# Peptides against a protein of PDB entry 6O8C, part 69

Target 1, 262 residues: chain A of PDB entry 6O8C
Amino acid sequence: VGLRYEKISLPKIHPRYDLDGDASMAKAVTGVVCYACRTASTLLLYQELMRKGVRWLVELVKDDYNETVHKKTEVVITLDFCIRNIEKTVKVYEKLMKVNLEAAELGEISDIHTKLLRLSSSQGTIESSLQDISSRLSPGGLLADTWAHQEGTHPRDRNVEKLQVLLNCITEIYYQFKKDKAERRLAYNEEQIHKFDKQKLYYHATKAMSHFSEECVRKYEAFKDKSEEWMRKMLHLRKQLLSLTNQCFDIEEEVSKYQDYT

## One batch from the design tools (peptide; made by RFdiffusion4, then SolubleMPNN)

Design b2_p15_1_s3 (from b2_p15_1, 6 letters changed)
Fold by OpenDDE base, seed 2:
Structure b2_p15_1_s3 (fold): chain B 262 residues (1-262), chain A 15 residues (1-15)
Amino acid sequence: as target 1 above (262 residues)
Amino acid sequence: ESSYVSEEELKKLLE
């Protein structure tokens, strides 16, 4: 999961004045920093898309939660109604027993009552689980998505633009070095300018690579790792919700078996 | 002026 990119490094910059070598070096540096710019842009885009996905997933899970809660509530109402009806029946039979009616039917109804009460007790566990899930999804909870806004790189950081500025400077020097190469020999002043530009090139390149590594790649990797972890937890949570929903259906089905006695 | 500047010197100048 995530974007794969190639590890990039600057070519060796030879300190010796060499018009051919310097032009070649400058070309290579331009290529590397250009790649860094493009990669940074791609990494940023990925993160932005992922943030949208995170928000979407949060809403989806919240909807699942609400649906589960709704189902649970329906089952509770149905179960309570059934219990009340069975209790009424039990009372009637108890009164009839005083008039010498058979106890066998009362025993059966009493057993049903006991089973229903057990089912009712299980609702407490479901409720507790739902509360736990709610707490995890709530602001400040373990599954909060605040990390998505904090981790990684953001458009407001202007990382791509900063790299682009450096790339522009580097590219300009590269083109000058191409011209210098074509001259084969430079006058003293032009040679000195070339040397200074080479230093500037090195500076810009180093700055670009440091920025790319520290502000783009590193932060992206952190974001990626966090997102993977978070998504795994969210998916697990959805499975838990599904399980709870199924439990509600199971209880509802069980209750339906006893409706004939009510 | 020398056509050669050591890498170390170059790095120092860029600090």
Scores: peptide ipSAE 0.016, ipTM 0.526, DockQ to the pose 0.166
Fold by OpenDDE base, seed 4:
Structure b2_p15_1_s3 (fold): chain B 262 residues (1-262), chain A 15 residues (1-15)
Amino acid sequence: as target 1 above (262 residues)
Amino acid sequence: ESSYVSEEELKKLLE
């Protein structure tokens, strides 16, 4: 789950002045930091896409919730209507019983009434479950998506741009080192500049790698972990909603069996 | 004229 990236590291520092070695080293450094830039960009894109996905899923689950609530309400109305009708019938039969009505019919209607009341009681449980789900989805709830906006890296952080600036500096030094290598020998002043640039190169590279690891990779990993956790919880919640919906359908079907008595 | 840039000196720049 998530994007895979390769662990990168800078080449070892060779303190000795060596035009061939320094050019090779600079090339390697350039490659590493270039990879960091590309990776940072990819990680950022992934997170942005995931944020869109999170928002989409939230809306989907909210729709599921509303549908479930609607279905529950429908069933409650139907059930209440049925119960009221049965209760009226029971009262009539009770009065008729005093005038020699068969007890068997009253018993059957009474049993139906009891069953309907049980079904009505189950609606209370469904309501409680829906309220719990609603609370979890509400702002500040356990399934709030605020983390998606806070965690990870964002375009506003300008991480890729910062890395690119460092890469540009490194690349410039690399190109100079290629030229230096081609010269085979440098004058004293040029040699000193080369040595100084070598120090700058590693300074920039180290800064880039630190920024990449601490501000890009670390934050990405945190985002990924939270995303996975949240996604798992959301999917579970969606299954719960489906279960509640199915319960409502089951109750509706059961009530329909008794409509002949209402 | 030094043909050597010490690793220590490089590390110092990174501090």
Scores: peptide ipSAE 0.018, ipTM 0.551, DockQ to the pose 0.178; fails the geometry check
Fold by OpenDDE base, seed 5:
Structure b2_p15_1_s3 (fold): chain B 262 residues (1-262), chain A 15 residues (1-15)
Amino acid sequence: as target 1 above (262 residues)
Amino acid sequence: ESSYVSEEELKKLLE
């Protein structure tokens, strides 16, 4: 879930010369573009905070991965040691069988050996899963965080500053239109200036809204969508790591049952 | 002079 903002649009600019209407329109435009500036700033801040969160989560997951790998390694060492000891025991009992002794015990030990080998095979599967996770987290992998640096808006884009410049121009025209309204009637030259300023206002407003829509909102939404998708995948990956860790503990527990034979 | 400029004309002037 991303930051919510109100949808904004410019009021319709009537082409007719009207001092009262033009002042009101200019006021509305100023308000809309002002909101766009504030919104752009807020959206930028949100994205920057999310980028920090992404980096934090990546490090957290890497730590989880390393812990899982460490646990897996410990279990492999223990399991291999146990297997070798059982194999030695099997050989001893096989020698005893030459004198027709301990047949039942040999069968039991052989069964344990078979079970341990199965557990060893499962470790291979865990290793494969860990390798897959590692590949996904690696640079260029499916869960790489490179998108966070590419998608969305950045302070270096200076979108807020660009919008602020346009807002300043619009605000100046608005204040002039307030003065024009107060005059009730303009001389011919002043009327022409007013008309030209109205055109400038339209230009600045359109440029501001286009920039806001295309360079701020659109990119923000793309970032938002990508971040949500990536976040879901990362959370799922953490669950996978937890599952693998638990499997390692389960194997360790199972091996501990046979320690009396080692 | 006309106190009216159509929206289309205004857009054209701003191009």
Scores: peptide ipSAE 0.016, ipTM 0.525, DockQ to the pose 0.165
Fold by OpenDDE base, seed 1:
Structure b2_p15_1_s3 (fold): chain B 262 residues (1-262), chain A 15 residues (1-15)
Amino acid sequence: as target 1 above (262 residues)
Amino acid sequence: ESSYVSEEELKKLLE
């Protein structure tokens, strides 16, 4: 899970004045920093898409939660109704027994009542689980998505643009070095300018690589790690909700078996 | 001027 990218490093910048070598070096540096720009852009895009995905998943899970709550409520109503009816029946049969009338069914009905009460007790566990889930999904809860807004890189950071500026500076020097190479020999003043530009190239390149590593890659990795952890927890929560829903269905099915007595 | 500038000198200039 996550984007794969190649580890990049700057080529060796030799201090020796060499028009051919310097042009070649500048080309390589341009390529590396260009890759950094593209990679930074891709990493940013990934994170933005993931943020959208996170929001989507939160809404999906909330919908699942609401459906589960609805089903639970339905079962509670049905179960309570059934219990009340069985209790009325029990009372009738108990009165019959007081007058010494045969009521062989009383034992069965009482057993049903006991089973229904057990089912009713299980609803408390379901309710507790739902409350826990609700708490986790609530603002400030363990499954809050605040990390998605805090971790990683954002468009407002302008990392790609900053790298692009440095790339532009590097590219300009590269093109000049190509021209210098074509001249085969430079006058003294032009040679000094070339040497100076080579130093600038190094400065821009190192700045770009530092920015890329510290502000783009590192933050992306942090975002990725948080995303994976959060996603795992959310998926587990969905499974829990499904389990609770199934429990509600199971209870409903069990209650339906006794509806003939209500 | 020399065609060679040491790496140390370059680093110093960029600090």
Scores: peptide ipSAE 0.016, ipTM 0.526, DockQ to the pose 0.186

Design b2_p15_1_s4 (from b2_p15_1, 5 letters changed)
Fold by OpenDDE base, seed 2:
Order: C-alpha cells, then structure tokens, then sequence
Structure b2_p15_1_s4 (fold): chain B 262 residues (1-262), chain A 15 residues (1-15)
C-alpha cells in the first residue's frame, strides 16, 4: 500500500482580462502547484523510506537464510553421525546372525538405517532448495533489489526543487495580480504587463503540472507497483525458508528417536 | 533556482 494523493487539475483560465478573476485564478493555481510540490516531496520521502526498508528486508532475509543453512548443517552432521553408528551396529549384528542370534534386532536396525538414509535424501532436497534461494537472493538474482535504485524518483532528480522554482514564479505573479486587483484599474502599459504575466502564469503552471504528472506521479506509481511485486516475492521466499527450517527440525526430531541405538 | 517563498508564507498568501 502506497501513499494516497488527490488528483489535481489546474483551474480554468479565462482568456478575458479581468483583474478580479485573474487574481482568483492565480490564487487557485498557486494552491494547486503548492499541493503538487508538497505531494512530490511526500512521494519522494516515501520512496526513500521504502528503499531503506527494502535494504533492511534483504538483510533480514539473508540472516534468515544463514540461520537456516546453519540449522541444516547441524542436522546433516547429526544425521551422518547417526548413520555411521547404525552402520557399525548393523555390521556387528550381521556377524551375530552367522550364529543365528539377534535376527529380530537386526531387522529393526536395518529398518532404522533405511529410514535414516531416506532422511538423508530429504536433506539433499533441502540443500537444493537452499541453493535456489541463495541464487535468487544473490546479485542479479530474481529477488535483487536493483529496481529500488532505478525505479521511481530520487533526490538527485531535484523534482521538488524544480517544482518549487515554478511555484515561486507563480506566487510572484499571484502577488502582483493581487496588487493589480487592488488598483481596480490599470494603465495601458500595466494592463499589457498583466496580460503577459497571465501568459507566463499559464506557462509555469502547465509546466509544473506536466512535470508533476509525468516525472513524479508516474514514476512513483511504477516504483510502487514494482515494490509490491518484489515484496510479495520476498514474503513468499521467507515462507519457503521457514518451511525448510521446519523440515530440518522435523528431521532432527526423527533422528533423535533413533539415537538410543547409537 | 532558489526558493523565495516558504510554505508558511504560501499559507498566509492563500488565506
């Protein structure tokens, strides 16, 4: 879930020279572009925070991975030790069988051996899964976070600053239009300046809105979408890791049942 | 490309 913002649009600009209307229009434009600036800033901040969060999550998942690998290794060692001991026992009992002793026990131990070997095979599957996860987390992998550095808007783009410059220009014109309104009537030259400023206002406003829409909002939405997709994949991966961890615990528990024979 | 108007000033302006 990303930040919600309101869709903004410029007010209608009446072509007719009207000091009252122009002042009101300029005020409205100032408000809209001001909102765009603030929104752009907020969107940028959100993305920066999300990038930090992404990096944090990557490290967290890597830690989880390492813990799982550690647990897997522990289980492998335990399992291998148990298998070796059982194999020794099997050999002893096989010798005893030559004198027709302990036939039932040999069968039981052999079954345990078979079960342990099956568990060992399962461990191999876990290893393969861990390797797959490792590859996905590695640089260039499917879960690489390179997109976070590429998608969206960045402080280096200076979008907020660019919008602020335009806002400043618009605000200046608004102040002038407010003064013009107070004069109620302008001389010819001042009227012409007013008309030119109105054109400038329109230019700045349209430029601001286009920049906001195309560079800030659009890129933010792209970042948001990519972030959501990536997060979903990461959550799934974490679930996989948890599953693998649980499998290791299950194997360990199963092996513990046979330790009395070792 | 400097900022001439602060947000606070803008708020006052838009009152």
Amino acid sequence: as target 1 above (262 residues)
Amino acid sequence: ESSYVTEEELKKLLE
Scores: peptide ipSAE 0.021, ipTM 0.659, DockQ to the pose 0.028
Fold by OpenDDE base, seed 5:
Structure b2_p15_1_s4 (fold): chain B 262 residues (1-262), chain A 15 residues (1-15)
Amino acid sequence: as target 1 above (262 residues)
Amino acid sequence: ESSYVTEEELKKLLE
């Protein structure tokens, strides 16, 4: 689940010279851009935490994979051993059968042998599945985490810092507008400066909001969507690994039933 | 007295 944030927009900037209105407007703009800065910081933090989570999950799944491979290998060894022992027993009983001895037991052992061979053949399917999973987890695979380093915003982009600089400029103008308001009337030169600063305020605010929307929010949303998709795939893969592990345990349990005959 | 500039004009000045 991604972070929830409020969609913000700049207040209307009235083109008319009005000391009271301009001060109020500047205050509102400062508030909006301040919120953008905080939000951008929060979005960045979220993405960084998610990147750590992604790396952690990759390692976890790799560990699960290795455990499954180990279990599969163990079962293969056990199964092969049982097959060899049963085959030896079959040969002995076949010789005895030639002299009309132990016919009933030979049939039972032969059935066990057939079942073990079927279990052995199923190992190939498990191996193939494991290879597929390995391929998906490998570099360049479908579940590679390279997207986590590419998508979204990064500390190196310095988006928060850039927004903060703009906020500082806006705040400075706001404080000046508060002073201007207190003067009630400005001299001609001061009035011209005020008008010029109002233009600067608009420029900085627009730049800030554009940067916030296009570089912070948009990229964050792309990252969020990609992360959700990737996470679903990873969880599915873990379920597959669990299924394979359970299959190995089932085979091992079945083989254990026949160990008394070996 | 030039106390009013349209928003559009302001935008143009900033371009």
Scores: peptide ipSAE 0.013, ipTM 0.479, DockQ to the pose 0.169
Fold by OpenDDE base, seed 3:
Structure b2_p15_1_s4 (fold): chain B 262 residues (1-262), chain A 15 residues (1-15)
Amino acid sequence: as target 1 above (262 residues)
Amino acid sequence: ESSYVTEEELKKLLE
């Protein structure tokens, strides 16, 4: 779930010269662009926090991976040791059979040996799965976090600052329009200035809204979508690691049942 | 000058 924000739009700018209307319009425009600035800042902050979260999660999953690998290695060593011991026992009994009929015991041990070998073969599947996970987590893998550095908005883009500059220009015009309104009537030259300022206001406002929509909101949404997708995949991978760990424990438990014979 | 400027005229001035 991403950050919620309200859709904003510029108020209608009436082309008619009206000191009261122009002041009111300018106030509304100032409010809208101010909201855009604040929202852009908030969206940027959210993305920066998410990037930190992504890095944290990557490290967490890498730790989980290493733990799983360690557990797998432990089980392999234990299993191999058990197999070797059983094989020695089988050889001894085979020699004894030449002298004494211990066929029943030999059969039982041989069955255990066969079961252990099957368990050993399953370790290959676990190893393959771990290798796959490792490849996915590698810098060039499918779960690399390079997207987090590429997608979205960044402080270096200076989007908030750019919007703030435009807001400052708009605010200045708004304050002038408040003064103009108080005068009720303007001289010809002042009226012309007012009209030009109104055009400037429109220009700045439009530029601000376009920048906000295209460079802030759009990129944020792209980042959000990518992050959600990536997070789902990472969580699934973590579950896979847990499953592999549990498989190792299951094998270890089964091997322990045969330790009385080794 | 006129107290009314069309939207089209405003757009042209901004170009």
Scores: peptide ipSAE 0.013, ipTM 0.479, DockQ to the pose 0.175
Fold by OpenDDE base, seed 4:
Structure b2_p15_1_s4 (fold): chain B 262 residues (1-262), chain A 15 residues (1-15)
Amino acid sequence: as target 1 above (262 residues)
Amino acid sequence: ESSYVTEEELKKLLE
């Protein structure tokens, strides 16, 4: 679950020249854009933290993979050793059978040999699974983390700074409108300036909201969606690795039961 | 001068 934020919208801007109304409107606009700036900053921070988390998780899963591979290799060596020993024993017994040895002992050893071969076959399946996992984690694979570096917003985009500039402009106009309100009545020239500033305020506000929506929120949401999907897949992969590891342990345990015959 | 500027006029200025 990603960061929650409130949906914001600009207040209605009345076309009528009204010093009280314009001051109130400007105050509200300032508040909204201020919230946008803060939210953009928070969203950016969240994404940066998530990117770190993604990198961490990748390394963790790689470690898990390597551990699994190591364990698998260990089991293969042990299993191969046991198989070789059993095969030697089988050959000896087969030769002795020609000289009147009990068939029951040979049968038991042969059965063990068959079981060991089955276990060896299962190792092939594990190897295939590990190869699949490796391919998925490899560059260009389905679980590559390249998206984390591409999707979303980045400090280099300077979105917060851009919004801050617009906020500064808006705030300046708001302060002027506050002064204008206090004057109760403006001279003709000041009135014209007020009207012009109101237009500028609208322009800046609209630009800010558009930028916030399109360059901050939208990209954040895209990042969030991708991160959730990727995270789910990675966690599943980790579970798969754990399963493979457990299979290796199970095989090792089973092989240990037959070591007395080797 | 007019003390009223329509929203449409404002939008046009932003184009």
Scores: peptide ipSAE 0.013, ipTM 0.482, DockQ to the pose 0.182

Design b2_p15_2_s1 (from b2_p15_2, 5 letters changed)
Fold by OpenDDE base, seed 5:
Structure b2_p15_2_s1 (fold): chain B 262 residues (1-262), chain A 15 residues (1-15)
Amino acid sequence: as target 1 above (262 residues)
Amino acid sequence: ESSFVSEEELKKILE
């Protein structure tokens, strides 16, 4: 899970003045930092797409929740109505018992009443579960999606642009080093300039790699890990909602068996 | 000439 990328590192930069070696090194550095720029862009895009997916999933789960709540409400109404009717029936049969009639029937109806009361108690458990789910999905809850906006890298961070600036500087030095190599030998002043440019190259390269590692890769990995964890929890939550829905249907089915008595 | 970095200084920076 997550976008895979190749691990990159800067080539070894030798302090020794070497026109051929320096040109080759600069070429390699340019390639590495170029890859970092592209990778940073790709990682950013991935995260933005994932954020859209997260928002979509949240809405989907909220819809599932609302459907479950609606079903639960319907079942509660039906169950309560059935209980009230059974209670009325019990009272009628109790009156009949005063004349020693329908004793067996009263027992049966009383048993049904007891069963319905048990079902009503189970509805309380379902309600508690729904409340728990609601709290988890609410702002500040354990399954809130605020992390998706906070974690990772964002376009506003301008990481790709910052890396591109450094890449441009590095590329310019690389092209100069190619020219220096072609000269085969530099005068003293040009040699000193070359050495300074090599220092600049090192500075830009290390800055680029540090930025890439700390501000792009590290944050991306944190986002990826958080998203995976959150996704697992959300999928589990959906299963819980499905279970609750099924329980509601089961209760409704059970109540329907006693409709002849109501 | 003194304004330019020495090989030793470059070595230290690039370590």
Scores: peptide ipSAE 0.017, ipTM 0.517, DockQ to the pose 0.118
Fold by OpenDDE base, seed 2:
Structure b2_p15_2_s1 (fold): chain B 262 residues (1-262), chain A 15 residues (1-15)
Amino acid sequence: as target 1 above (262 residues)
Amino acid sequence: ESSFVSEEELKKILE
């Protein structure tokens, strides 16, 4: 998952004074930097939305965890209750066996008791798994979402605004170059100004492209990669929780088979 | 500081 954008590059800037060529070049540069601004904005928006999504997903998974814990607790209570009832029955039959009665029935009840105890023992594994999941979700855990705040670009970086400032400067020069082109020939002073502005244009353009590449695109890509990895792990964790929940239901079902003996 | 130019305005400039 991620946004696709076109790789952009500046047109070649010829050092030779050429009013027609310079106007065309300036137009192209303006377009490129304009695209960079828009792209930077889009990339920023995407990241902000993803951050919201990350927070939402964390809460969702926490809810899933809590539900699983609740179910596990319910099963433990039910199982313990059943075990206690069976134990009472065992004691009664043991007393009867002293007078040589109900020996076969005692064996059956004892087997049920053993089965229930085994089920109870399995709860330890479920508990351990839940604890592991809890630790991963906890602050500082492996699935902490601190990266979402650290990685990528943020509104506070003002990257879009910085690019926009450069774009404005470039655009102004472009407009002047259009006028210069229309004049077909410039006086000496105006020609010198044109040459100077061309240097400024180059400076602004290169600065914009460097900023875009290094501070916007690169950081975005890092964020994207990290988010994909994290989301995959979170999805896997949710599946684990579901598995644990199902195990609880399975145990509950097994217990229900023996309720008639209690 | 230069004033921000809207995208629409920029498009017009590039026409």
Scores: peptide ipSAE 0.020, ipTM 0.631, DockQ to the pose 0.029
Fold by OpenDDE base, seed 4:
Structure b2_p15_2_s1 (fold): chain B 262 residues (1-262), chain A 15 residues (1-15)
Amino acid sequence: as target 1 above (262 residues)
Amino acid sequence: ESSFVSEEELKKILE
C-alpha cells in the first residue's frame, strides 16, 4: 500500500516587482519546500522500516523452510522404516504361502506395501518443490531481497539534508521579503537586491522540487512497487511451505495406520 | 539608471 502524500507544486511566480506579491509568493514557496522536506523524511523512514520488515520476513520464511525440510526428513525416515518392515513381512509371508498361509493375508500386506510405496513417491515431489523454493530464496533467486538494499532512497543519499539546505536559503529570502514588504518602498540598491534574491529563490525552489520529485518520490515509488510485488510472492511462498508441511503431516498420519504391521 | 535585474530579465529566467 505504502504512504500517501500530497502532490505539491510551486506557486506561480510573477516576474513583476511587487513587494506584497513577492512576500506572499516566497511564503508559499517556503511552505511547499518545507512540505517536501518533511515528506522526503517520512518516505525515507518508511523505506527503512520496510527494509527491516523485509529482512524479518526473509528470516521467517527461511525458518519455515527449514522446519518443512525437517518434517519432510522425519517422514521419509519413518516411511522408509515402515516400508522395510513391510517388505520383510512380505518375504516371510511369501515363504509361508507355500505351506499353510491364507492368500488373503498376503494380499492385504502387499496392498499396504503398494500404498506405502506410493506415499514414498510423493515425497519425491515434495523434495522437488522444496528444492525449487530453496532456489528462489537463494542469492540471485527470484525472491532475493537484494532489491531492498538497492531500490528507493537511503540515509546515505542525504536527500533530506540537501533539501533542508535549500529550504534554509529560501526561508532566509522569505524573511527578507517580509521585511521588504514592511518597508513599503525600497531604495534602488535594495530593490536590485530584492530582484536578485527573487531569482535565487526561484532557483533554489526549482532545484528543491526537482530533487524531491526525481530523487525522493520517484525512487520511493519504485521501492514501493518492488516491495509490494516481492511481498506478494513471499507470502505465496510461505503458504506453499505450509502446504508442504501439512502434506507431510498427512502422510505421517496415514503411515501410522499401518504401524500394526510393522 | 541601469537596472541590475529588469522585469524582462527575470521573466526570461523564470521561463
Scores: peptide ipSAE 0.017, ipTM 0.516, DockQ to the pose 0.093
Fold by OpenDDE base, seed 3:
Structure b2_p15_2_s1 (fold): chain B 262 residues (1-262), chain A 15 residues (1-15)
Amino acid sequence: as target 1 above (262 residues)
Amino acid sequence: ESSFVSEEELKKILE
């Protein structure tokens, strides 16, 4: 997903002095640079919105992480409690076997104990997974959002304003060329001014297009690519958290099967 | 009718 925009290019500038042609050319140039200004503004807005989205998603995933950690902790406590109770029961039955030969019941309780210990061992894997996720979300981690503040264009760059200044200069020349066209013929000095203004217009236009392409479009594309990559990784991480949560619920359900013995 | 410089020449002038 990305913002769609049209590729723009400057119109051909004819080397011939032609009042009608120059006015038409200047109009076209004004239109192109105007589009560049608007597009730059739109691209900037998109990036700012995406940065907000990134921050929001980070907080959401952190919340999910905390919930998963909490659930894991709850399960660990419950499981440990069950294990301790079963161990006490085993000890009691071992003492009773010396007198009453209740071997069958002891075997069943012992099997439950073994199963609970296996469940407890799986908690270590969940803990390790959570630690890995935490490390990735940390400020220096692979999923840190520092790129969002570095990549792309920012309001502080003043790109739109810079383009607007150039547009203003171009527009002024365009309006002068409209007046020149209306005169049909210019005096020598006015003709020379017209030619100089045409050079200035070309200079401003090329500067605007270069700035737009290199400082706006290119940086936007880099930001877009980085954001897409980061977003995919974050969504995958969120799925991992959900999986870990489900594992905790599964363990809790399994423990509940043995509550009659605890 | 007067002539203007070519685009290439104009670029050179603006360098």
Scores: peptide ipSAE 0.013, ipTM 0.467, DockQ to the pose 0.199; fails the geometry check

